# Ledger of designs, part 260: peptides against a protein of PDB entry 6B4J

Target 1, 315 residues: chain A of PDB entry 6B4J
Amino acid sequence: DITMQWYQQLQDASMQCVLTFEGLTNSKDSQAKKIKMDLQKAATIPVSQISTIAGSKLKEIFDKIHSLLSGKPVQSGGRSVSVTLNPQGLDFVQYKLAEKFVKQGEEEVASHHEAAFPIAVVASGIWELHPRVGDLILAHLHKKCPYSVPFYPTFKEGMALEDYQRMLGYQVKDSKVEQQDNFLKRMSGMIRLYAAIIQLRWPYGNRQEIHPHGLNHGWRWLAQILNMEPLSDVTATLLFDFLEVCGNALMKQYQVQFWKMLILIKEDYFPRIEAITSSGQMGSFIRLKQFLEKCLQHKDIPVPKGFLTSSFWRS

## One batch from the design tools (peptide; made by RFdiffusion4, then SolubleMPNN)

Design b1_p29_3_s4 (from b1_p29_3, 15 letters changed)
Fold by OpenDDE base, seed 5:
Parts: structure tokens; sequence; C-alpha cells
Structure b1_p29_3_s4 (fold): chain B 315 residues (1-315), chain A 29 residues (1-29)
């Protein structure tokens, strides 16, 4: 399976990255620990500051992240911080930055769907300039949300139940598995972030270049999902999330082909979802149904709420 | 007729997926 090979390559690259900066992370030296902490803060704090408030502020955050990744000193916590402070500094920062973007999907976007767009546009812009960060974003994203690949992890003989649950994307702490609603909320956030990334370009970059991970990956994702048997509650939830965020962009890009796909979803795939949907899971099912029916009836997919407009960038 | 139409759409989608996967592999090499 080509998709699984790609997934494994991403995970291997991510693992190799971790091994590369292990010297920095495992150092007992006080100076190395300080550098690690400073670099981690410099990588993650700007991402946490991303908001829907003003385009100018978003630009400042972007510039700070880009400067850090470019080997320039940046101010963080009242200190001058640079990736050049340690030979493994750049790899460490790229990894932590990518991890933080995915965490914002998992946490912030999960709770506030509109936050997907400002986070995604920064992530996309950074990815364009720093491809390794993009690969690491995918590695983190796909590990936490295998449904973003998409694939459904399978139970293997001899596997512990907890390990299987973790592979499915559940958080397991103290032998307690995450509640389904919280799980789906986190997965939704990550899918929404991904759907936003693949359609957004940083407006101050070179727009003539091809998106490093563009809408073609959205098309692939949909195609792959439709070739898979639906998973109870998960497929209905994430398919809705994905279409709500990037459906308008896909419609504009693929036009007639998109509508054919949407018809296939409604007429062929949706009944398969229905067949596996229990009475307790009707919420996600009904939401998807209503969305599909509305879109097909109006022959339009609305621009998602929170989509960044020209007025945002002028603020 | 409806079934035939859906089958055609499915085939088109499958072809599109294969093409995209091929392009992605070529870009990674």
Amino acid sequence: as target 1 above (315 residues)
Amino acid sequence: ERKKKLEEIRKELEKSLEELEKEELERRE
C-alpha cells in the first residue's frame, strides 16, 4: 500500500529527527538544558499567540517563526535565542514547531473551529519556506490522527488493548481511555486544521510557487476515504469537518468533478455510513446529511466561517 | 441508470486517486 509506505516514511523521518537532537534533549549540562528550554519556548510560544484578531499580528508571528528557522536571533522570554546555539538546535526547533502546530489543531481548533484558518495560513506559509517543518507536521498529524492519512489502524495479535487505542488516536492515561466525545473533538480539530492548511497560502509569500501540500491532497483524502469502509461515528464526523472547511475550495478547484464526488458521497457512501450508525451516533450522521443535502440543493458550498478575508489582512 | 452513473463516478474517482498517488511518488523521488 503506497499510502501506508508514505505514512511509514514520514514516521521514520520524524523518528530520525528525534534521534538527531537526542544529544540536546538528554543533556545533563545546565547550559544545554537552558538552550533546549529557550529553543522550545521560541518555537512554540509564537504559535500559541496566533489569533483571529488582526492580520498584522499574524504577520509578526510568522516573521518571528521564519526568522528563528532561518538562523536569525529572535527575542523570546526576554532573551535572544537562536538555533545556532546548538548544532541540533534547528532540528529540534523544526520538530517542536511542527508538533505545536498539530497540538493547536488538537486543542485550539477542536474547541474553536474558526481558529483553524489563522493557524493554517501560518503553517502553510512556514511550510512553503521550510519543507522539513511541513513533513514533520504531517508526521505528527498522521500519528495523532490516522484518519488524516487516511487509514484505520487494525488490532494485531499480541497487541495490548491500550496500545491499539493509542494507535486509533485515543489518549490513554493511567489505563483510562479517553471518552469518545473528546476523542472525536480532537480528531475534528486536527482534520479541520489539515483541511485549512491544504487550501491556504501565506499572502506575503511567492504565490507563483505551487502549494507544497495543496488541494490535490484534499482530493486524495476524499478519494481514499470513499474507498474505505466507514468507521462508526468517526467517518461521518470527520467527513463533515473536512467538507465544511475545504469543500468550497475543492468546489472551486475541481468544479464538475467535485460535484460528481459529492453525489457519490450522498448516494453511495452515505447509506454505508447510515448502516453502521447507531441511535446514539445520529448527531454526526444528521449533521453530515443536512450539510450534503443543503449543498446539493443549492449547488454551492459556503465559505467556511472564519475564513480569512482581505479585510483581515488589512487589520 | 442511477447505478451506472454511480459506477462511472467511482471509476473516475479511482483513476484520479491513482494519478495523484503516482504524481506524489514521482515528486518524492
Scores: peptide ipSAE 0.178, ipTM 0.795, DockQ to the pose 0.662; fails the geometry check
Fold by OpenDDE base, seed 2:
Structure b1_p29_3_s4 (fold): chain B 315 residues (1-315), chain A 29 residues (1-29)
Amino acid sequence: as target 1 above (315 residues)
Amino acid sequence: ERKKKLEEIRKELEKSLEELEKEELERRE
């Protein structure tokens, strides 16, 4: 399976990255610890500051992240911080930055769906300039949300149940598995972030270049999902999330082919989802149903709420 | 007729997926 091979390669690269900066992370030296913390803050704080407030502020954040990744000193916590402070600094920062983007999907976007767009446009723009960050974003994203690949992890003989649950994306703490609602909320956030990334480009970059991970991956994702057996509650939830965020963009890109796919979802795949949906899971099912029916009836998919407009960039 | 139409759509989708997978493979080489 080419998809699984790619997934494994991403995970291997991510693991290798961690090993590359292990000297920095495992150092007992006080100065090294200080550098690590400074670099971690410099990488993550700007991402946490991303908001829907103003385009100018978003540009400032982008420029700061790009400067840091370019080896330039940046101000963080009242101190000048640079990846050049340690030979492993760049790898560490790239990893932590990528991790933070995915974490914002998992947390911020999960709670505030509109936050997907400003986070995604920064991530996309940084990815264009720093491909390694993009690969690490995918590695983190796909590990936390295998449904973003998509694939369903399988239980292997001899595997601990907790490990299997973690592979499925559940958080397990003190032998207690995460509640299904919280799990789905986090997965939704990550899927929405991903769906936003694949369609957005940083407006101040070279837009003549090909998107490093564009809408073709969205089309692939849908195609793959439709070829998989639906999972109870998960499929209905994430399919809705994905289509709500990037359906309009896919419609514009793939036109007639997109509508054929949507008909296939409604007429062929949706009944399969229904067959596995329990009475307690009808919420996600109904939401997907209503969305599909509305889109097919109107022959249009609305622009998602929170989509960045020209007015945003002028602010 | 409906069944036939759905089957055609499915085949088109599958073909599109295969093409995308091929493109991704080529990009990684």
Scores: peptide ipSAE 0.177, ipTM 0.795, DockQ to the pose 0.657; fails the geometry check
Fold by OpenDDE base, seed 3:
Structure b1_p29_3_s4 (fold): chain B 315 residues (1-315), chain A 29 residues (1-29)
Amino acid sequence: as target 1 above (315 residues)
Amino acid sequence: ERKKKLEEIRKELEKSLEELEKEELERRE
């Protein structure tokens, strides 16, 4: 399976990255520890500062991240920090930055769906300039949310139940599995972030270039989902999240083909989702149903709430 | 007839997916 090969390749690349900067992370030297912490803060703090408030502030954050990745010194915590402070500094920063973007999907976007767009546009812009960061974003995303690939992890003989639950994306702490509602909330945030990334481009970049991971991947994702047996509650939830965020963009890009796909979802895929949906899980199913019915009736998918407008960039 | 139309849509979607996957592989080489 080409999709699974792609998944594994990204995971392998991520693992190799970790091995590359292991010297920095495992160092007992006081100076190395200080550098590590400074680099980690420099990579992650700007991402946490991303907000919907002003386009000018977002540009400043982008420029800071790009400067750091370009080997330029940046101010962080009152100190001058550069990836050149350690030979493994760049790899470490790229990894931690990518991890932080996905974490913002998992946490911030999960709680505030509109936050997907400013985070995504920065991530997309950085990805355009730093492809390795993009690959690492995908690696982190796929590991935390296998449904973003998409694939459904399977239980293997001899596997511990907890390990299987982790593979499915659940957090397991002290032998307690995460509650389903919290799990779905985190998965939703990550899918929404992904759906935003694939449609957004940094407005101050070279727009003539092809998006490094564009809407074609959204189309691929939908096609793969439709070719899979639905998973209870998960498929209905994430399909809705994905379509709510990038459905308008997909509609504009694929036009008639997009509507054919929606008809296929409504007429062929919905009955399959319904067949595996319990009475306690009908909420996600009903939400998806209502969304699709409304879109098909009006022959339109609305622009998602929080979509960045020209007025945002003038602020 | 409805079943036939849905099958046609499915086949078109599959073909589109294969084309996209091929293009993506070519971009990575």
Scores: peptide ipSAE 0.166, ipTM 0.792, DockQ to the pose 0.725; fails the geometry check
Fold by OpenDDE base, seed 1:
Structure b1_p29_3_s4 (fold): chain B 315 residues (1-315), chain A 29 residues (1-29)
Amino acid sequence: as target 1 above (315 residues)
Amino acid sequence: ERKKKLEEIRKELEKSLEELEKEELERRE
């Protein structure tokens, strides 16, 4: 499977990245520990500051992240921080930055869906300038949310149940598996972030260049999902999340082909989802149903709430 | 007729998927 090979390559690259900065992360030296913490803060704090408040603030955050990745000193926690403070600093920062973007999907977007757009546009813009960060974003995203690939991890002989649950994306703490609602909420956040990334371009970059991971990947994702057996509650939830965020962009890009796909979802795939939906899972099912029916009836996919407008960038 | 149309759409999607996978493979080489 080409998709699985690609996934594995991403994971291998991510693992190799971790190995490259192992010296920094495992150092017992007080100075190295300080540098590590400073670099980690410098990489992650700007991402946490991303908000829907003003385009000007978003640009400042972007510029700070880009400066850090470019080897320039940045102010963090009242100190001047640079990736040049350690030979492994750049790899470490790229990894932690990518991880933080995905965490914002998992946490912030999960709770506030509109947050997907400002986070995604920064991530997309950074990805254009720093391709390695983009690959690491995908690696982190797909590891935490295999449904974003998409694939369903399988239980293998000899595997511990907890490890299987983790592979499925569940958090397991003290031998307690995460509740399904919390799991789906986190997965939703990550899918929404991904759906936003593949459609957004940083407005201050070279827009003439091809998106590094554009809507073609959204089309691929949908095609792959439709070729998979639906998973109870998960498929209905994530398919809705994906279409709500990037359906409008896909409609504009693929036009007639998009509508054919949407008809296929409604007429062929949706009944398969229904067949596996229990009474306790009707919420996600009904939401998807209503969305599909509305879109087909109106022959339009609405622009998602929180989509960044020209007025946002003038603020 | 409806079933036939759905099957045609499915085939088109599968073809699109294969093309995208091929393009992705070529980009990685």
Scores: peptide ipSAE 0.185, ipTM 0.798, DockQ to the pose 0.648; fails the geometry check

Design b1_p29_4_s1 (from b1_p29_4, 15 letters changed)
Fold by OpenDDE base, seed 3:
Structure b1_p29_4_s1 (fold): chain B 315 residues (1-315), chain A 29 residues (1-29)
Amino acid sequence: as target 1 above (315 residues)
Amino acid sequence: SERKKKLEEIRKEIKEEQEKLEQEELERR
């Protein structure tokens, strides 16, 4: 399976990255520990500062992240920080930055769906300039949300239940599994972030260049989902999230072909989702159904709430 | 049924579009 091979390649690359900077992370030297913490803060704090308020502030954040990744010194916590402070500094920063983007998906976007767009446009722009960061974003995303690949992890003989739950993306702490609503909320945030990334381009870059991970991956994701047996509650939830965020962009890009795909979802895939949906899970199913019916009836998918406009970039 | 045939055609078209997109991506690399 080409999709699973791609998944595994990204995971392997991520693992190799961790091994590369292990010297920095495991160092007992006081100076190395200080550098590690400074680099971690420099990589993650700017991402946390991303907001929907002003395009000018977003540009400043982007420039700071790009400067850091380019080996230039940046101010962080009142200190001058550079990836050149340690031979493993760049790999470490790229990994932590990518991790933080995905974390903002599962936390910030999960709680505030509109936050997907400013985070995604920065991530896309950084990905364009730093492809390794993009690969690491995918690796982190796929590990936390296998449904973003997409695939549904399967239980294997001899596997502990907790390990299976973790593979499915659940958090397990002190032998307590995460509640379903919290799980779905986190997965939704990550899918929404991904759906935003694949359609957004940094406006101050070279727009003539090809998107490093563009809408063709949106088509791929939908096609793959439709070829899979649905998972209870998860498929209906995430399919809605994905279509709400990038459906308009897919419609514009693929036009008639996209509408045929929506017809296939409604006429063929919905019954399959319904067949595995319990009475307590009908909410997500109904939401998806209503969305698709509305879109098909009006022959339009609305621009998602929070989509960045020209006025945002002038602020 | 006519409905079944239509759905099969849509599936085929989706696959063809996917293959086209994959080929375009390979050519860009």
Scores: peptide ipSAE 0.343, ipTM 0.868, DockQ to the pose 0.767
Fold by OpenDDE base, seed 1:
Structure b1_p29_4_s1 (fold): chain B 315 residues (1-315), chain A 29 residues (1-29)
Amino acid sequence: as target 1 above (315 residues)
Amino acid sequence: SERKKKLEEIRKEIKEEQEKLEQEELERR
């Protein structure tokens, strides 16, 4: 399977990256530890500062991240920090930056759906300039949310139940599995972030270049989901999240073909979701139903709440 | 049924579009 091969290649590249900077991460030297912490903060703090407040602030954050990745010194925690402080510094920063983008999906976007757009546009812009960061974003995203590929991890013989739960994307702490609502909330955040990334371009970049991971991957995701058996509550939740965030963009890009896709979702796939939906899971089901019915009735998909406008970039 | 045939046609078209997009992506890499 080409998709699974691609997924495995991403995971292998991510693992290789970790091995490359292992000397930095495992060092007992006080100076190396200090450098590691400074680099980690320099990579992650700017991402945590991303907000919906002003385009100018977002540009400053972008410039800081880009400067760091370009080997320039940046100010972090009152100190000058550069990836040149350690031979493994760049690989470490790229990995931690990518990890942080995905973490903002599972935490910030999960709680505030509109946050997907400013995070995604920065991630997309950085990806254009630093392709390795993009690959690492995908590696982290797909590992934490296999549904973003999409695929469903299978239980293997001899596997511990907890390990299987982790493969499915659940957090397991002290032998306690994450509650379903929290799990779905995190998965929703990551799917929404992904759906935003594939449609957004950094407005100050070279727009003549093709999006490194564009809307064609949105079409692919939908096509693949439709060929998979639905999962209880998961499919209804994530399908809604995906369509709410990137449905308008897909409609504009693929026009009549997208409407055919939406008809197939409503007429063929939705009944299959209904068949596996229990009475306790009606919330996600009803939400998806209402969304599909409204879109098909009006022959329009609304621009998602939080979509960045020209006024945002002038602020 | 006519409805079933129409849905099958749509599935085919979606698959063809997917294959086209995959090929385009491979040509870009």
Scores: peptide ipSAE 0.356, ipTM 0.876, DockQ to the pose 0.834
Fold by OpenDDE base, seed 2:
Structure b1_p29_4_s1 (fold): chain B 315 residues (1-315), chain A 29 residues (1-29)
Amino acid sequence: as target 1 above (315 residues)
Amino acid sequence: SERKKKLEEIRKEIKEEQEKLEQEELERR
């Protein structure tokens, strides 16, 4: 399976990255610890500051992240911080930055769906300039949310149940598995972030360049999902999330072919989802149903709420 | 049924488009 091979390569690269900066992370030296913390803050704080408030502020955040990744000193916590402070600084920052983007999907987007767009446009822009960050974003994203690949992890003989649950994306703490609603909320956030990334371009970059991970991956994701047996509640939830965020963009890009795909979803795949949907899971099912019916009836997919407009960039 | 045939055709077209996109991506790398 080419997709699984690609996934494994991403995970291997991510793991190798961690190994590369182990000297920095495992150092007992006080100065090294200080540098690590400064670099971690410099990488993550700007991402946490991303908001829907003003385009100008978003540009400032982008410029700060790009400067840091370019080896320039940046101000963080009242101090000048640079990746050049340690030979492993760049690798560490790239990893932590990528991790933080995915974390914002998992937390911020999960709670506020509209936050997907400003986070995604920064991530996309940084990815265009720093491909390694993009690969690490994918690695973190796919590990936390295998449904973003998509694949469904399988239980293997001899595997501990907790390990299987973690592979599925559940958080397990003190032998207690995460509640399904919280799990789905986090997965939704990550899927929405991903769906936003694949369609957005940083407006101040070279738009003539090909998107490093564009809408073709949206088509791929849908195609793969349709070839998979649906999972109870999960498939209906995430399929809706994905289509709500990037359906309009896919419609514009693939036109008639995308409408054919929606017909297939409604006429062929949807009944399969229905067959595995319990009475307690009807909410996600109904939401997907209504969305599909509305889109097919109106022959239009609305622009998602929170989509960045020209007025946003002028603010 | 006509419906079944239509759905089968759509599945085929989706697959063909997917293969095309995969090939294009490989060529860009």
Scores: peptide ipSAE 0.364, ipTM 0.878, DockQ to the pose 0.827
Fold by OpenDDE base, seed 4:
Structure b1_p29_4_s1 (fold): chain B 315 residues (1-315), chain A 29 residues (1-29)
Amino acid sequence: as target 1 above (315 residues)
Amino acid sequence: SERKKKLEEIRKEIKEEQEKLEQEELERR
């Protein structure tokens, strides 16, 4: 399967990256530890500062991240920090930066759906300039949310239940599995972030170039989902999340073809979701139903809440 | 049924579009 090969390639690249900077992460030297911490902060703090407040602030954050990745010194925690401080510094920063973007999907977007757009536009812009960061974003995303690939992990004979739960994306701490609502919330955040990334371009970049991971991947994702058996609660939730965030963009890009896909979702796939939906899972099901019906009735998909406007960039 | 045929046609078109997009991506690399 081409999709699974792609998944594995990204995971392998991520693992190789970790091995590359292992010397930095495992060093007992006081200076190396200090450098590691400084680099980690320099990579992650700017991402945590992303907000919907002003386009100018977002630009400052982007410029800081780009400067760091370009080998320029940046100010972090009152110190001048550069990836050149250690031979493994760039690999480490790229990995931690990518991890942080996905974590913002998992945490910030999960709690505040509108936060997907400012995070995504920065991620997209950085990806355009630093393709390795993009690959690492995908690797982290796929590992935490296999549904973003998409694939549904299967239980294998001899597998521990906890390991299977982790493969599904659940957090397991002290032999306690994460509650379903928290799990779905995190998965939703990551899917929403992904759906935002594939449609957004950094406005101050070279827009004449193709998107490094654009809407064609949105089409692919939907096509793949439709060829899979739905999972209880998960499929209805994430399909809604995806369509709510990037449905408008897909509609504009693929026009009649997108509407055909939406009809297929409603007429063919939705009944399959219904068949596996229990009474306790009706919330996600009803939400998806209402969304599909409204979109088909009006022949329109609304622009998602939080979508960045021209006025945002002038602020 | 006519409905099933239409859905099958849509599935085919979706697949063809996906293949086209994949090919375009490969050609750009």
Scores: peptide ipSAE 0.351, ipTM 0.871, DockQ to the pose 0.774; fails the geometry check

